Peptides against a protein of PDB entry 2N1D. Designs and how they scored, part 52

Target 1, 169 residues: chain A of PDB entry 2N1D
Amino acid sequence: EVKVKIPEELKPWLVDDWDLITRQKQLFYLPAKKNVDSILEDYANYKKSRGNTDNKEYAVNEVVAGIKEYFNVMLGTQLLYKFERPQYAEILADHPDAPMSQVYGAPHLLRLFVRIGAMLAYTPLDEKSLALLLNYLHDFLKYLAKNSATLFSASDYEVAPPEYHRKAV

## One batch from the design tools (peptide; aimed at target 1 L125 K128 S129)

Design b1_p29_6_s1 (made by RFdiffusion4, then SolubleMPNN; from b1_p29_6, 12 letters changed)
Fold by OpenDDE base, seed 2:
Structure b1_p29_6_s1 (fold): chain B 169 residues (1-169), chain A 29 residues (1-29)
Amino acid sequence: as target 1 above (169 residues)
Amino acid sequence: SELEEMLKKIKELTEKIVSILKKAEEEEK
């Protein structure tokens, strides 16, 4: 198993996110005010502005593109709680060709990093390559943690209407 | 299966990313 370390600052949010959806029966507001595409773009620009970094710009861009694609591949089947399924179905019906990275936001993006490790375990990588990839992923997670106050908020969730509950049970 | 297809896609993406990252690391040395 590939272990992707989640910053300690973000672990409480994962619990809050879970609670908001599963216990409080709330839904993340969609489309996100700040979607995954925007978050990744901000990260790339942040790295670009730090010219003294050891990371090449094109490498950061590739990681950003990769994370985006990871998210788009995994969102529908791996990152949603049961209660969120009807909402997802509605999004697909309304925007069938839109990548989910343009619809969903930070909370779901963070969920990706909880699940991606299990997927990476099936990709044969040497230790050096794996460490290299993880360094970049962890750097991004560090960015999320640094900006957690603006990226993660319970106010981005809404109580689901009664008619939604009938569809979600 | 759907899971197998997803794993395949993840594998392909990962290999691409790693390839680029390795190149960057080599250039940095």
Scores: peptide ipSAE 0.596, ipTM 0.924, DockQ to the pose 0.666
OpenDDE base, seeds 1, 3, 4, 5: peptide ipSAE 0.491, 0.471, 0.469, 0.480; ipTM 0.884, 0.878, 0.878, 0.881

Design b1_p29_6_s2 (made by RFdiffusion4, then SolubleMPNN; from b1_p29_6, 14 letters changed)
Fold by OpenDDE base, seed 1:
Structure b1_p29_6_s2 (fold): chain B 169 residues (1-169), chain A 29 residues (1-29)
Amino acid sequence: as target 1 above (169 residues)
Amino acid sequence: SEMEEMLKKIRELTEKVVKVLEEYLEKEK
């Protein structure tokens, strides 16, 4: 498989995210206050502000676009815990034309990088091309780690109501 | 299947991104 290394700073959050939803029966508040689109935009602007060449800016924009599309393709089927599925169904009903990158936030975006490696293993990329892509994905993950204090918070979750529990069983 | 369709999408997206990255590297030379 293709190994996507998650920064050590973010691994505890993945555990907390899982615990909040699976054990504490909480849900991430949707629509997200800081959605995936805005996080990716902030990253792109961060990279552009570093005095990069036009070519580097071009590459960053394409990586951002790629990550967004990865997320939108994988969110519904690959990135949700069982307890979150009724919430997702409600989101689809309430926002049928909105991409999920405009609804979900940092925790679900981070989950993408836990899952994407297995799918990249089925791409016909050679070792050099794959390494190139991974370098950019890891660069983005470093950005998430640097901004983890503002992007990841248990206060973005809320206890699911009793009626939701009945739908989630 | 749904999984096969998803994998196809991932491959297409990945190829697109990598193509741009490779072009970037070439232009930086």
Scores: peptide ipSAE 0.291, ipTM 0.802, DockQ to the pose 0.814
OpenDDE base, seeds 2, 3, 4, 5: peptide ipSAE 0.286, 0.163, 0.288, 0.287; ipTM 0.801, 0.665, 0.802, 0.802

Design b1_p29_6_s3 (made by RFdiffusion4, then SolubleMPNN; from b1_p29_6, 15 letters changed)
Fold by OpenDDE base, seed 2:
Formats: structure tokens, C-alpha cells, sequence
Structure b1_p29_6_s3 (fold): chain B 169 residues (1-169), chain A 29 residues (1-29)
């Protein structure tokens, strides 16, 4: 598969995220206080403020749009743990017309980059094109790592109520 | 199936992004 390198700083968070949900039976609070759309917007603005050329700024914006679409396509079927399925169903019922990038937040966005590589492997790309894309994706991941203290927190999770447990098993 | 549809969407999206990135890269040279 195409390897998307996750920054070492973020790898422990992936474990914590898994533990919170799978072992501790907690759920990420939804809708997210800071959703994927907002995170991507902040990144785009961050890149703009760094003095990039108009061309590079445009490219970043398109990558942001692409990441958003990747997320919205993959969230429901690829990025959720089994325990999160009932919550997702409730979200779909409550927000039928909203993209999931407006509902979910940083932890689920990070999960995208764990899974996207396998999907990209099925897309015919020359080596140069793939490297170019990966450079932008890795740059975004670097941004997430830099801001990990504010983006990732166990306090964004809550213990699922007993009624939820009956639905999840 | 659902996986096939997802892969098709991702492929289409990826190709679009790559085309834009290539153009941007050329203009930066």
C-alpha cells in the first residue's frame, strides 16, 4: 500500500483514541466543538500567513478541499470503531444533510490518514504525482502534530450511557 | 459494491487534486 507517514508525536494519540473508545467505552463528543472543516480552514489560513505564493496557496486550498472530501467519503464505512456505529446512526438521523466534516473532529480526521494510503494504492498515479500529493498530505499532518496539544484531548470524550451500550453490542 | 464506489470516488478526487498540484508546481519553477 501507499504509506502515509504519521508523525511520531501523533502515534500515541491514536492509541489513546482507540483505548478511550474500545476499552473505556467512551465516545467523542458530537457535534465536535472544533470540526474537521474548521481544522482545515485554520490550516489553510496558516499556510496563507506563511508568505506562500498565490499558486501554492491555491494548491493548498485544493488539498484542503480534497482532504475534506476524503473524510466525508470514508468516515462512515472506514474510520469508525464498532462501538461508534450507533452514534453515527444517530448523527445521520439528526443531521441528514450535513457533511460529516461538519460534525466530527480531529481524532477522526487523524484516523483518515491511517487508512487513506490503502485507498490511494488503487489510484493509478505516476511516482512523481504520488510524491507530490504525499508531500502536501504530510505537510498537513505536520501541522496537526504541531497543534496536537490543542487539537487532541481525552476531555473531548465522554462515557457512553448504559442505554447506548445496549445498542452497541 | 460500496467499497468499489468508494474507491472510484477517491480515484476521481485524487486525480483532480494531482492535476492542480502539478500545475502549481510548474508555475513555481
Amino acid sequence: as target 1 above (169 residues)
Amino acid sequence: DELKEMLEKIEKLTKKIVEILKKAEEKEK
Scores: peptide ipSAE 0.517, ipTM 0.900, DockQ to the pose 0.736
OpenDDE base, seeds 1, 3, 4, 5: peptide ipSAE 0.490, 0.513, 0.505, 0.501; ipTM 0.890, 0.898, 0.896, 0.894

Design b1_p29_6_s4 (made by RFdiffusion4, then SolubleMPNN; from b1_p29_6, 12 letters changed)
Fold by OpenDDE base, seed 2:
Structure b1_p29_6_s4 (fold): chain B 169 residues (1-169), chain A 29 residues (1-29)
Amino acid sequence: as target 1 above (169 residues)
Amino acid sequence: SEMEEILEKIKELTEKIVKVLKEAEEKEK
């Protein structure tokens, strides 16, 4: 298995996210006030402002595009808790042509990095290539950690209505 | 299966990214 290291600062949030949904029966407010697309764009702009070379800037942009696609491919089937399934179905009905990166936000994006390592294990990569990819992914995760106070908040969740419970259980 | 399809897509995406990253790395030398 390819190990994608989650910053220690973000691990407590993963627990809180799980608790809010699974135990407290809350849902992340959708569409997200700050969606995955916006987070990735902010990261790219942040890297650009740091005075990186054109080559590194181009690389970051490709990583951003890749993370977006990873997310869009995996969200529906790999990143949702059972309780979130009805909400997802509703989102698909309301936004049939919109990528989920335009709907979901930071918590679900972070879940991607919990799961992506297992998927990458099935992609044949030499050690150099893997290390290079992981360096960029970890750099992005570091960015999330630095901005965790603004990106992750329990106030972005709300109690699911009673009618939702009947659909989810 | 659905999982197989996802894995294949992840593979394709990863290969694309890695190609660009390797090119960028070489140009930084």
Scores: peptide ipSAE 0.625, ipTM 0.935, DockQ to the pose 0.729
OpenDDE base, seeds 1, 3, 4, 5: peptide ipSAE 0.611, 0.620, 0.614, 0.612; ipTM 0.930, 0.933, 0.931, 0.930

Design b1_p29_7 (made by RFdiffusion4)
Pose (drawn by RFdiffusion4):
Structure b1_p29_7 (pose): chain A 169 residues (1-169), chain P 29 residues (1-29)
Amino acid sequence: as target 1 above (169 residues)
Amino acid sequence: EEEEEEVELLLETLEETLEELKELLEEEE
C-alpha cells in the first residue's frame, strides 16, 4: 500500500479533532467562515503571487479543483464520523444553500488526505504520476500547517448534550 | 516545454484518478 506521511505538524490537530468528536463528545454544528474552498483559493493565489506564471497558474488552479472534487466525493461519506451524522443533517437542512466544503471549515479538510492515501492504494498509478500528485498535496499541506495557527479552529467544537444525542441513537 | 509536459501529465493523472475513485466508491455503495 501507498505510504504517505501526513504532516506531523498537523498530527496533533488530527488527534485533537478525533479527541473532540469521540472522547470529548463534542460536535461541530455550525458554519465556519474559514472554509476549505477559501483556503484552497488562498493557496492557489499564493503560488501565483510569488511567481506570476501562466504554465503553473492553471496547474495550481485545477489541482486545487481536484482537491475540491476529491473532498466532495469523500466529505459526507468517507471523511465523516457516525456521530457527525446528526449535525450533518442539521446543517444541511438549516443551510441547504451552503456547501459542505464551507460550513465544516478547515478542521474537516485534513481528513481528506488521511483517507485519500488509502483509496489511492486500490488505484495504484506509477510512482512518477503519484509523486507529482503527492508533491502538490504535500506542498499544500506544508502551507496549510504553516498558516494552521490562524487556519484551524477546533475550539468551535461544542459538547453534544444528551438531548442532541437523541439524534445519534 | 518540460514544465508544460509535466503539467499535462499531472492533469491527466488527476482526471484519471478522480474517475477511478468515483467508480470505486460506487462499487462500495

Design b1_p29_7_s1 (made by RFdiffusion4, then SolubleMPNN; from b1_p29_7, 12 letters changed)
Fold by OpenDDE base, seed 5:
Structure b1_p29_7_s1 (fold): chain B 169 residues (1-169), chain A 29 residues (1-29)
Amino acid sequence: as target 1 above (169 residues)
Amino acid sequence: EEEKKEIEELLKTLKELLEKIKKLLEKEK
């Protein structure tokens, strides 16, 4: 297993996210006001503005593309709490052709990094490539931490209606 | 099982990309 370190600033949010949904029976407002696509785009642009070389910019773009695709593959089966599954089903029905990176936002994106380490173990990577990937992943997480005040908020959640609770049994 | 295959394919592609990036970085130095 590959260990991806979550910044200490973001660990409390993971707990709050879990509490809001599992204990308080709230749902993240969908579609997200700021979706995963936008977050990744902002990150890429941020890196570009820092005066990176062409090669470094290219690398960032590829990492962003990889994270996006990985998120879209993992969201439905690996990143949702049980209480969120009816909501996901409704999203699939309402947006059958939309990638989930256009629907979900920062909290669910952050959950990906809790699980990504184990998934990376399925495909062997040489030590140098793995180190390179991890550097970019950690750099992205650092970006999330730096912008956590705007990306993560309990106000983005709402109390699920009574009829939803019956579906979540 | 199908999900695992998709993930493996993604990671395989990512590996190839990372190798390419590594080569580019080496040439830049």
Scores: peptide ipSAE 0.085, ipTM 0.656, DockQ to the pose 0.036
OpenDDE base, seeds 1, 2, 3, 4: peptide ipSAE 0.067, 0.070, 0.076, 0.060; ipTM 0.651, 0.657, 0.657, 0.645

Design b1_p29_7_s2 (made by RFdiffusion4, then SolubleMPNN; from b1_p29_7, 14 letters changed)
Fold by OpenDDE base, seed 1:
Structure b1_p29_7_s2 (fold): chain B 169 residues (1-169), chain A 29 residues (1-29)
Amino acid sequence: as target 1 above (169 residues)
Amino acid sequence: DEEKKKIEELLKTLKLLLEKIKELLEKEA
């Protein structure tokens, strides 16, 4: 398995996220105040402001596009805790044509990078290609860590109502 | 242009990853 290094600053948040939902029976407020699309856009703009060459800017745009697509494909089946599944079903019913990157936010985006290592193990990548991809993924994770104070907050969660508990076995 | 080659390699890697993910998800469904 390929290891994707999660910044130490974000590891405690992953535990808190799990605790809020699984143990405290809370739900992330949807639609997110700051969705995945906006986070990725901010990252791209951040990289552009650093005076990168045209080629580097192109690479960043492709990485952003890849992460977005990866998130949209994986969210419903791979990134949700069992307690979140009824909420996801409701979101699909209310917003059938909306990509999940426009609905969900930073916590769920971070979960994506916990899973990507295992997925990379199934991909026929040479050492050079893998190293290049990991460098960009780690760069993005570093950005998330730098902005963690504004992206990750327990105040974005709320206690699920009693009727929801009956749906979430 | 080595920078161009690196970008092309990255794009190839991302495409392969996405295709493999889609295949695995289809098998689970």
Scores: peptide ipSAE 0.085, ipTM 0.648, DockQ to the pose 0.631
OpenDDE base, seeds 2, 3, 4, 5: peptide ipSAE 0.083, 0.077, 0.052, 0.060; ipTM 0.672, 0.650, 0.631, 0.648; seed 3 fails the geometry check

Design b1_p29_7_s3 (made by RFdiffusion4, then SolubleMPNN; from b1_p29_7, 12 letters changed)
Fold by OpenDDE base, seed 3:
Structure b1_p29_7_s3 (fold): chain B 169 residues (1-169), chain A 29 residues (1-29)
Amino acid sequence: as target 1 above (169 residues)
Amino acid sequence: SEEKKKIEELLKTLKELLEKIKELLEKEE
């Protein structure tokens, strides 16, 4: 298994996220105020503003595109807790053609990095390619950690109504 | 550059993996 290191600053948030949904029966407010597309765009712009060379800028764009694609594919089937499934179904019904990266936000994006390591283990990546990818993934995670105060907040969750509980059995 | 080439190759590999995952999920449904 490929190990993707989660910054220490974000590990407690993963626990809080799980607790808010699974134990406290809350839902992340959708559509997100700051969606995955926007987060990735901000990251790319941040990297460009740091005076990167053309080569580094190109690489960042490809990494962003890859993260977005992975998120959109895995969100519905791999990243949701059971309690969140009715909410996801409602989103699909209301916005059938919208990428989930335009609907969901930072907490769900962070969940991707908990699972992505196992998926990468099944790819025929050479050592150099794997190291390069991991460097960029860790760089992005570091960016999330630096901006965690604005990206991760319990106030973005709300208590699910009683009728929702009946759907989430 | 060499870095660009490596990223492009990696992205291709990731896309292939995603397709395999989709196929697996379809079989389970």
Scores: peptide ipSAE 0.067, ipTM 0.644, DockQ to the pose 0.418
OpenDDE base, seeds 1, 2, 4, 5: peptide ipSAE 0.032, 0.044, 0.047, 0.025; ipTM 0.602, 0.583, 0.611, 0.601; seed 2 fails the geometry check

Design b1_p29_7_s4 (made by RFdiffusion4, then SolubleMPNN; from b1_p29_7, 14 letters changed)
Fold by OpenDDE base, seed 5:
Structure b1_p29_7_s4 (fold): chain B 169 residues (1-169), chain A 29 residues (1-29)
Amino acid sequence: as target 1 above (169 residues)
Amino acid sequence: SKEKKEVEELLKTLKLLLKQIKELLEKEK
């Protein structure tokens, strides 16, 4: 099994995220003030500003594109808690043509990396390719950890209204 | 599932791209 290590700084947030939604019955504010597209773009620009070579820049762009597509495919079926399903249905109705990377934000993006390891087990990868991919994934996670104060906040969640609770049953 | 298949194809594509990039970097140095 391929294991993607989550930075220690972000592990408590995964618990807080789960608690806010499943126990406190709150919802992440959508559309996100800082969506996945923007986060990935900021990361790519951050890497470019550090003076990487053209080839390394290309690699970053491909990783960003891959993460984005992976997120868009997996969000609706794999990354949501049961309580979030009605909200997702509403988003699909209101924004039928919008990719979820333009709607959701950092907390849901972080959930993706909890699942990546298992998904990689279904795709044969040579040792060199796997190492390279993991390096970029961990590098991105490190970036999220460094910017966690601005990307992860309980203030981005709101108490679900009574009408929502009826739909979530 | 359809989603699982799509993710697998994406990862296969990314694997190929990253491999090619690594090989190119090795040739330049």
Scores: peptide ipSAE 0.085, ipTM 0.634, DockQ to the pose 0.036
OpenDDE base, seeds 1, 2, 3, 4: peptide ipSAE 0.076, 0.079, 0.078, 0.070; ipTM 0.664, 0.665, 0.662, 0.658

Design b1_p29_8 (made by RFdiffusion4)
Pose (drawn by RFdiffusion4):
Structure b1_p29_8 (pose): chain A 169 residues (1-169), chain P 29 residues (1-29)
Amino acid sequence: as target 1 above (169 residues)
Amino acid sequence: EEEEEELLEKLEELTEKVVEILEEAEEKE
């Protein structure tokens, strides 16, 4: 199976997010302003601002769109805990206009790369094509971890009260 | 299982598009 190193800079964050959901019994039931699509656009424009190009412009643009669709096909199904089901229906009902790639903010973005390596093990392309994909994915994760101090806000996870657990049972 | 197969198909299709774009960008370089 494909061995992909998830940024060790973000590993404490991955465990922190998991720790909040499972151990701390905290849930993310609010729309974050620092959202995945905004970080995608920020990274997409970042590559352009350093070196204004046409050939790499659409490359970064569509790869970002690929992350966007990749995230959309996994967010509610593959990137979600069973304990997040109540908050999912809650946020979805309260804010039916807002996309999930926005409301769940940056902490849920890292989950994509954790699962996408497993699913892409069942769909094995050659090392070269996969290398270009992982190249840009790791490049994004490098930038992601670089600005992660002002990027991730796991502190918005609030402990789910017993009355709220009634929606999980 | 059916849902996972549909997801794998979608991922394969998206990945193929991304690989094609990156190959075209590499050729232009």

Design b1_p29_8_s1 (made by RFdiffusion4, then SolubleMPNN; from b1_p29_8, 10 letters changed)
Fold by OpenDDE base, seed 2:
Structure b1_p29_8_s1 (fold): chain B 169 residues (1-169), chain A 29 residues (1-29)
Amino acid sequence: as target 1 above (169 residues)
Amino acid sequence: SEEMERMLEKIRELTEKIVKVLEEAEKKE
């Protein structure tokens, strides 16, 4: 498996996220107040403001586009806890043509980076190319860590109603 | 599963595209 290093600051959040959903039977409020598209856009703009070269800016934009597509491909089958399945089904029914990056937010985006390494292991890349990609992914994760106070909050979750529990069991 | 295989293929395609761009950017830095 390709190792994607999660910043230490974000690891406790992964535990909290899991606890909120699995143990406390809460759901992340959808559509997200700040969706994945917005987070990625903010990151791209942040990198631009740091005085990067045009070439590096273009590279960042491509990475952003790639992360978005990774997310949209993997969300439904790889990133959801069992308890979240009915919610996802409802979202698909209500918004069949909307990419999930416009619906979900930071917690689910972070889950992507827990899972993406296993997927990348099946992509034939030389060591140099893989390292290059990982550098950009890690840079993005660093950005998430820097902004964790605003991106991750238990207040973005809500207790699922009894009707939902009957669907999720 | 077939679904997983399709997903892996999509991930591969995306990754190869990204890496190509990153490599070109690296050369110009």
Scores: peptide ipSAE 0.631, ipTM 0.935, DockQ to the pose 0.764
OpenDDE base, seeds 1, 3, 4, 5: peptide ipSAE 0.614, 0.621, 0.621, 0.621; ipTM 0.931, 0.933, 0.933, 0.933

Design b1_p29_8_s2 (made by RFdiffusion4, then SolubleMPNN; from b1_p29_8, 14 letters changed)
Fold by OpenDDE base, seed 1:
Structure b1_p29_8_s2 (fold): chain B 169 residues (1-169), chain A 29 residues (1-29)
Amino acid sequence: as target 1 above (169 residues)
Amino acid sequence: DEELKKMLEKIKELTEKIVKVLEEYLKKQ
């Protein structure tokens, strides 16, 4: 089992996210005001401003691209609560060719890191290579934690209307 | 499950690509 450690600062948000959706029957507003693409771009720019070498900048870009693709592959089938399924179906109908990284935002991106470890366990990576990847994933998570006040807010959610509740049964 | 299998294959592909880049980065240090 590959364990991706979530920073302690972000764990309360995971609980709040779950509560907003599952217990309070709210939905994250879509399309996100700040989508996954923009968050990853901000991270990349942050890393590039830290006196990076050409090789380091290249590595960051590839990690960002990889995280984006991880998200796009996993969002629909791995990262949604049951209550969010009708919303996702509507998004697919309205934006069939749009990558979900352009639609969803920070809360769903954070959910990726709760799930990605189980997926990585099926990859044939040696211990050193896995540690190397995990270092970058943890570095990104640290970035999310440092910016958590601006990335995660209950105000980005809204109460689902009665007609939605009927669809979500 | 075929859907899961395809997803895992994609994850594998992406992971290998990222790791390869990172390994090259370390090699050049």
Scores: peptide ipSAE 0.231, ipTM 0.772, DockQ to the pose 0.773
OpenDDE base, seeds 2, 3, 4, 5: peptide ipSAE 0.228, 0.035, 0.210, 0.029; ipTM 0.778, 0.568, 0.767, 0.556

Design b1_p29_8_s3 (made by RFdiffusion4, then SolubleMPNN; from b1_p29_8, 12 letters changed)
Fold by OpenDDE base, seed 2:
Order: structure tokens, then sequence, then C-alpha cells
Structure b1_p29_8_s3 (fold): chain B 169 residues (1-169), chain A 29 residues (1-29)
């Protein structure tokens, strides 16, 4: 598989995220106060503010658009824990036409990068192309790490009500 | 499963689009 390196400072968050949901039976508050679309927009603006050329902005915008679509394609089937399935079903029922990037936030976005490597392995790419893509993905992950204090918090989760537990296997 | 195949195809299409743009950018540096 294609190896996407997660920054070391974000790995503990992945464990906390897993623990909050699977062991503590909590749910990430939806819709997210800061959704994936907003995070990606902030990243794009951050890159622009660094004095980049129009060409760099063009490349960053394409990567942002790609990450968004990756997320929207994979969220429902690849990025959710079993306990989160009823919540997802409710979101789909209430907002059938809304992209999940407008609903979910940083924790689920980070999960994307844990899973995307396996998917990319099925996409034929030469080594140079793969390196280019990975460089941008890693750059985005570095951005998440730099802003981890504001993007990742246990306070964004809440204990699921008893009614939810009956729906969740 | 068919659903997984469709997902992989979509990922492939997205990836190819991104890579094309990134290569074009690199050539202009």
Amino acid sequence: as target 1 above (169 residues)
Amino acid sequence: EEELKKMLEKIRELTEKIVKVLKEYEEKL
C-alpha cells in the first residue's frame, strides 16, 4: 500500500478519537462547528498568505478540491466506526443533498489520511507523480498538526443518549 | 463488492486529475 505518514503529534489524537467513540460511547457533535470545507478553505488561504505564486495557488486549490472529494467519497463507508452509523444515517435523512464535508469536521478528516493510502495503491502512478501527491498531502497534514490545538478537542464530543444506544450495535 | 469498485474508480479519477495539475505546476517552476 501507499504509505501516508501521519505527524507524530496527531497520532495520540487518533487514539483519543477512537476511545471517545468506541469505549466512552460518545459522538462528535454534528454539524461540526468547523467543517471540513472550512478547514480546507483556511488551509488554502494560509498557503496564499505565504507569498506563493498564482501557479502555487492553482496547485493548492486542486489539492484542496481533491481532498474534499476524497472525504465525501470515503466518509460513509470507510471512515466511520460502527457506533457512528446511526448518526450518519440520521444526517443522510435530514440532509440528503449536503456533502459530508459540510457536516463533519477535523477528526473525521484526519481519519481520511489513515485510510487513503490503501485506496491510492489501486491507482497506477509513476514514482514522481506519487511523490508529488504525497508531498502535498503531507503538507496539509503538517498544517493540521500546527493547528491541532484548535482543531481537535474532546469537548467537541458528547455522550450519546440512551435512545441512541438502542439503535447502535 | 461493486460499491468498493466504484469507490476505487472515483478515487482513481480524482487522483489522476490532481496529479495532472501538480505536474503542470512543477514544470513552471
Scores: peptide ipSAE 0.446, ipTM 0.876, DockQ to the pose 0.780
OpenDDE base, seeds 1, 3, 4, 5: peptide ipSAE 0.423, 0.433, 0.426, 0.424; ipTM 0.871, 0.871, 0.871, 0.870

Design b1_p29_8_s4 (made by RFdiffusion4, then SolubleMPNN; from b1_p29_8, 15 letters changed)
Fold by OpenDDE base, seed 2:
Structure b1_p29_8_s4 (fold): chain B 169 residues (1-169), chain A 29 residues (1-29)
Amino acid sequence: as target 1 above (169 residues)
Amino acid sequence: DEELKKILEEIKKLTEKIVEVLKKYEELE
């Protein structure tokens, strides 16, 4: 398995996210106030403002596009807890053509990086290529950690109504 | 699981594309 290191600052949030949904039966408010597309755009702009070369800017843009696509491919079947599935179904019904990166936010994006390593293990890459990719992924994760106070909050979740519980069970 | 296999294939294709571009710009820097 390819090791994608999650910053220590974000590991407690993964536990809180799991607890809010699985044990407290809450749902992340959708559509997200700050969706994945916006987070990735902010990251790209942040990297640009740091005075990087044009080549590095192009590389960052490619990584941003890649992360977005990873998320959109994996969200529905790989990143959701069982309790979240009815909510996802409703989102698909209401917004059938919208990419999930425009609907979901930081918590679900972070879950991607918990799962992506196992997926990458099935992609044959030489050591240099893998290291290069991982460097960019880790750089993005560092950005998430740096901005964790604004990106991750329990206040973005709400208690699911009783009628939802009947759908989820 | 056919669905998982499909996802893995998509991830593979995406990753290969990303890496190709990254290598290009890494060499130029």
Scores: peptide ipSAE 0.551, ipTM 0.900, DockQ to the pose 0.745
OpenDDE base, seeds 1, 3, 4, 5: peptide ipSAE 0.515, 0.527, 0.532, 0.535; ipTM 0.889, 0.893, 0.894, 0.895

## One batch from the design tools (peptide; aimed at target 1 K11 W18 V114)

Design b1_p30_1 (made by RFdiffusion4)
Pose (drawn by RFdiffusion4):
Structure b1_p30_1 (pose): chain A 169 residues (1-169), chain P 30 residues (1-30)
Amino acid sequence: as target 1 above (169 residues)
Amino acid sequence: EEEEEELEEEVEEAIEDLAEAAKEAEEEAL
C-alpha cells in the first residue's frame, strides 16, 4: 500500500483534533471564517505571487480544485466521526446555504490527506503520476503547516453537553 | 525519542479510529 508521510509538523494537530472529539468529548458545531476553500485560494494565489506564470497558474488552480472535489467526496462520509453526525445535521440545517468546506474550517482539512492515501492504495497509478500528485499535495501541506499557527483553530471545539449527546445516541 | 514513539502510536490510534468511523462508507465506496 502507498506509504505517504503525513506532515509530522501537523501530527500533533491531528492527534489534538482526535483527542478533542473522542477523549475531550468536544465537538465543532459552528461555522469558521478560516475555511478550507479560503486556504486553498490563499495557497493557489501564493504560488502565483512568487512567480507570475501561465503554465503553472492553471496547474495550481486545478490541483486546488482537485483537493476541493476530493474533500467534497470524503468530508461527510470518510472524514467524519460518528460523534460529528449530530453537529453535521445541525450545521447543515441551520446553514443550508453554506458549504461544508467552509463551516468546518481548517481542522477538518487535514483529515483529507489521512484518508486519501488509503483510498489511493486501492487505485494504484504508477510512481511518477502519483509522485506529481504527492508533490503538490506535500507542497500544500508544507505551506499549510507553515501558516498553521494562524491557520488552525482547534480551540473552537466545545465539550458536548449530555443534552447534546441525546442526538448521538 | 520516547516522546516521538509515543506520538507515532497516538497518530496510529487516531487514524485507526477515523478509519473505523468511516468503515461502512469505505465498503460502499469500494

Design b1_p30_1_s1 (made by RFdiffusion4, then SolubleMPNN; from b1_p30_1, 15 letters changed)
Fold by OpenDDE base, seed 4:
Structure b1_p30_1_s1 (fold): chain B 169 residues (1-169), chain A 30 residues (1-30)
Amino acid sequence: as target 1 above (169 residues)
Amino acid sequence: SKEKEELEKRFEEAVKGLMEDSREAFEKAL
């Protein structure tokens, strides 16, 4: 198994996210005020501002594209709690051609990194490419940790209405 | 620390919850 280490700063949030959805029966507000595309763009711009070489900038762009692709592929099948399925169905009905990276935000993006390790084990990447990817994934996670105060908030969740609960049985 | 140990325990529970619940959700949606 490929190990993706979650920063200690983000572990409390994953616990809170889990609790908000599964125990408190809340939903992340969709479409996200700050979606995954925006977060990845901010990261890319952040890395660019750090004075990276052309090669490093290219690598960052590829990593951003890869994360986006992984997220869009895995969101519907790997990253949603059972309680979130009716919401997802509504999103698909309203936005059938929209990438989920334009709809969902930081909490769901963070969930990706809990699940991506197993997915990476089946990728056709060689050891060198995988190691490089893992380094960038950890770098991105550190970025999320650094900006966690603005990216993760319980106020981005809302209590699901009674009619939703009827659908989520 | 004890607090760190407790957080790690809760984190592992959350990870397990995501793994099992998301899998079940997907399977039921098929």
Scores: peptide ipSAE 0.553, ipTM 0.895, DockQ to the pose 0.543
OpenDDE base, seeds 1, 2, 3, 5: peptide ipSAE 0.548, 0.545, 0.543, 0.545; ipTM 0.892, 0.891, 0.890, 0.892

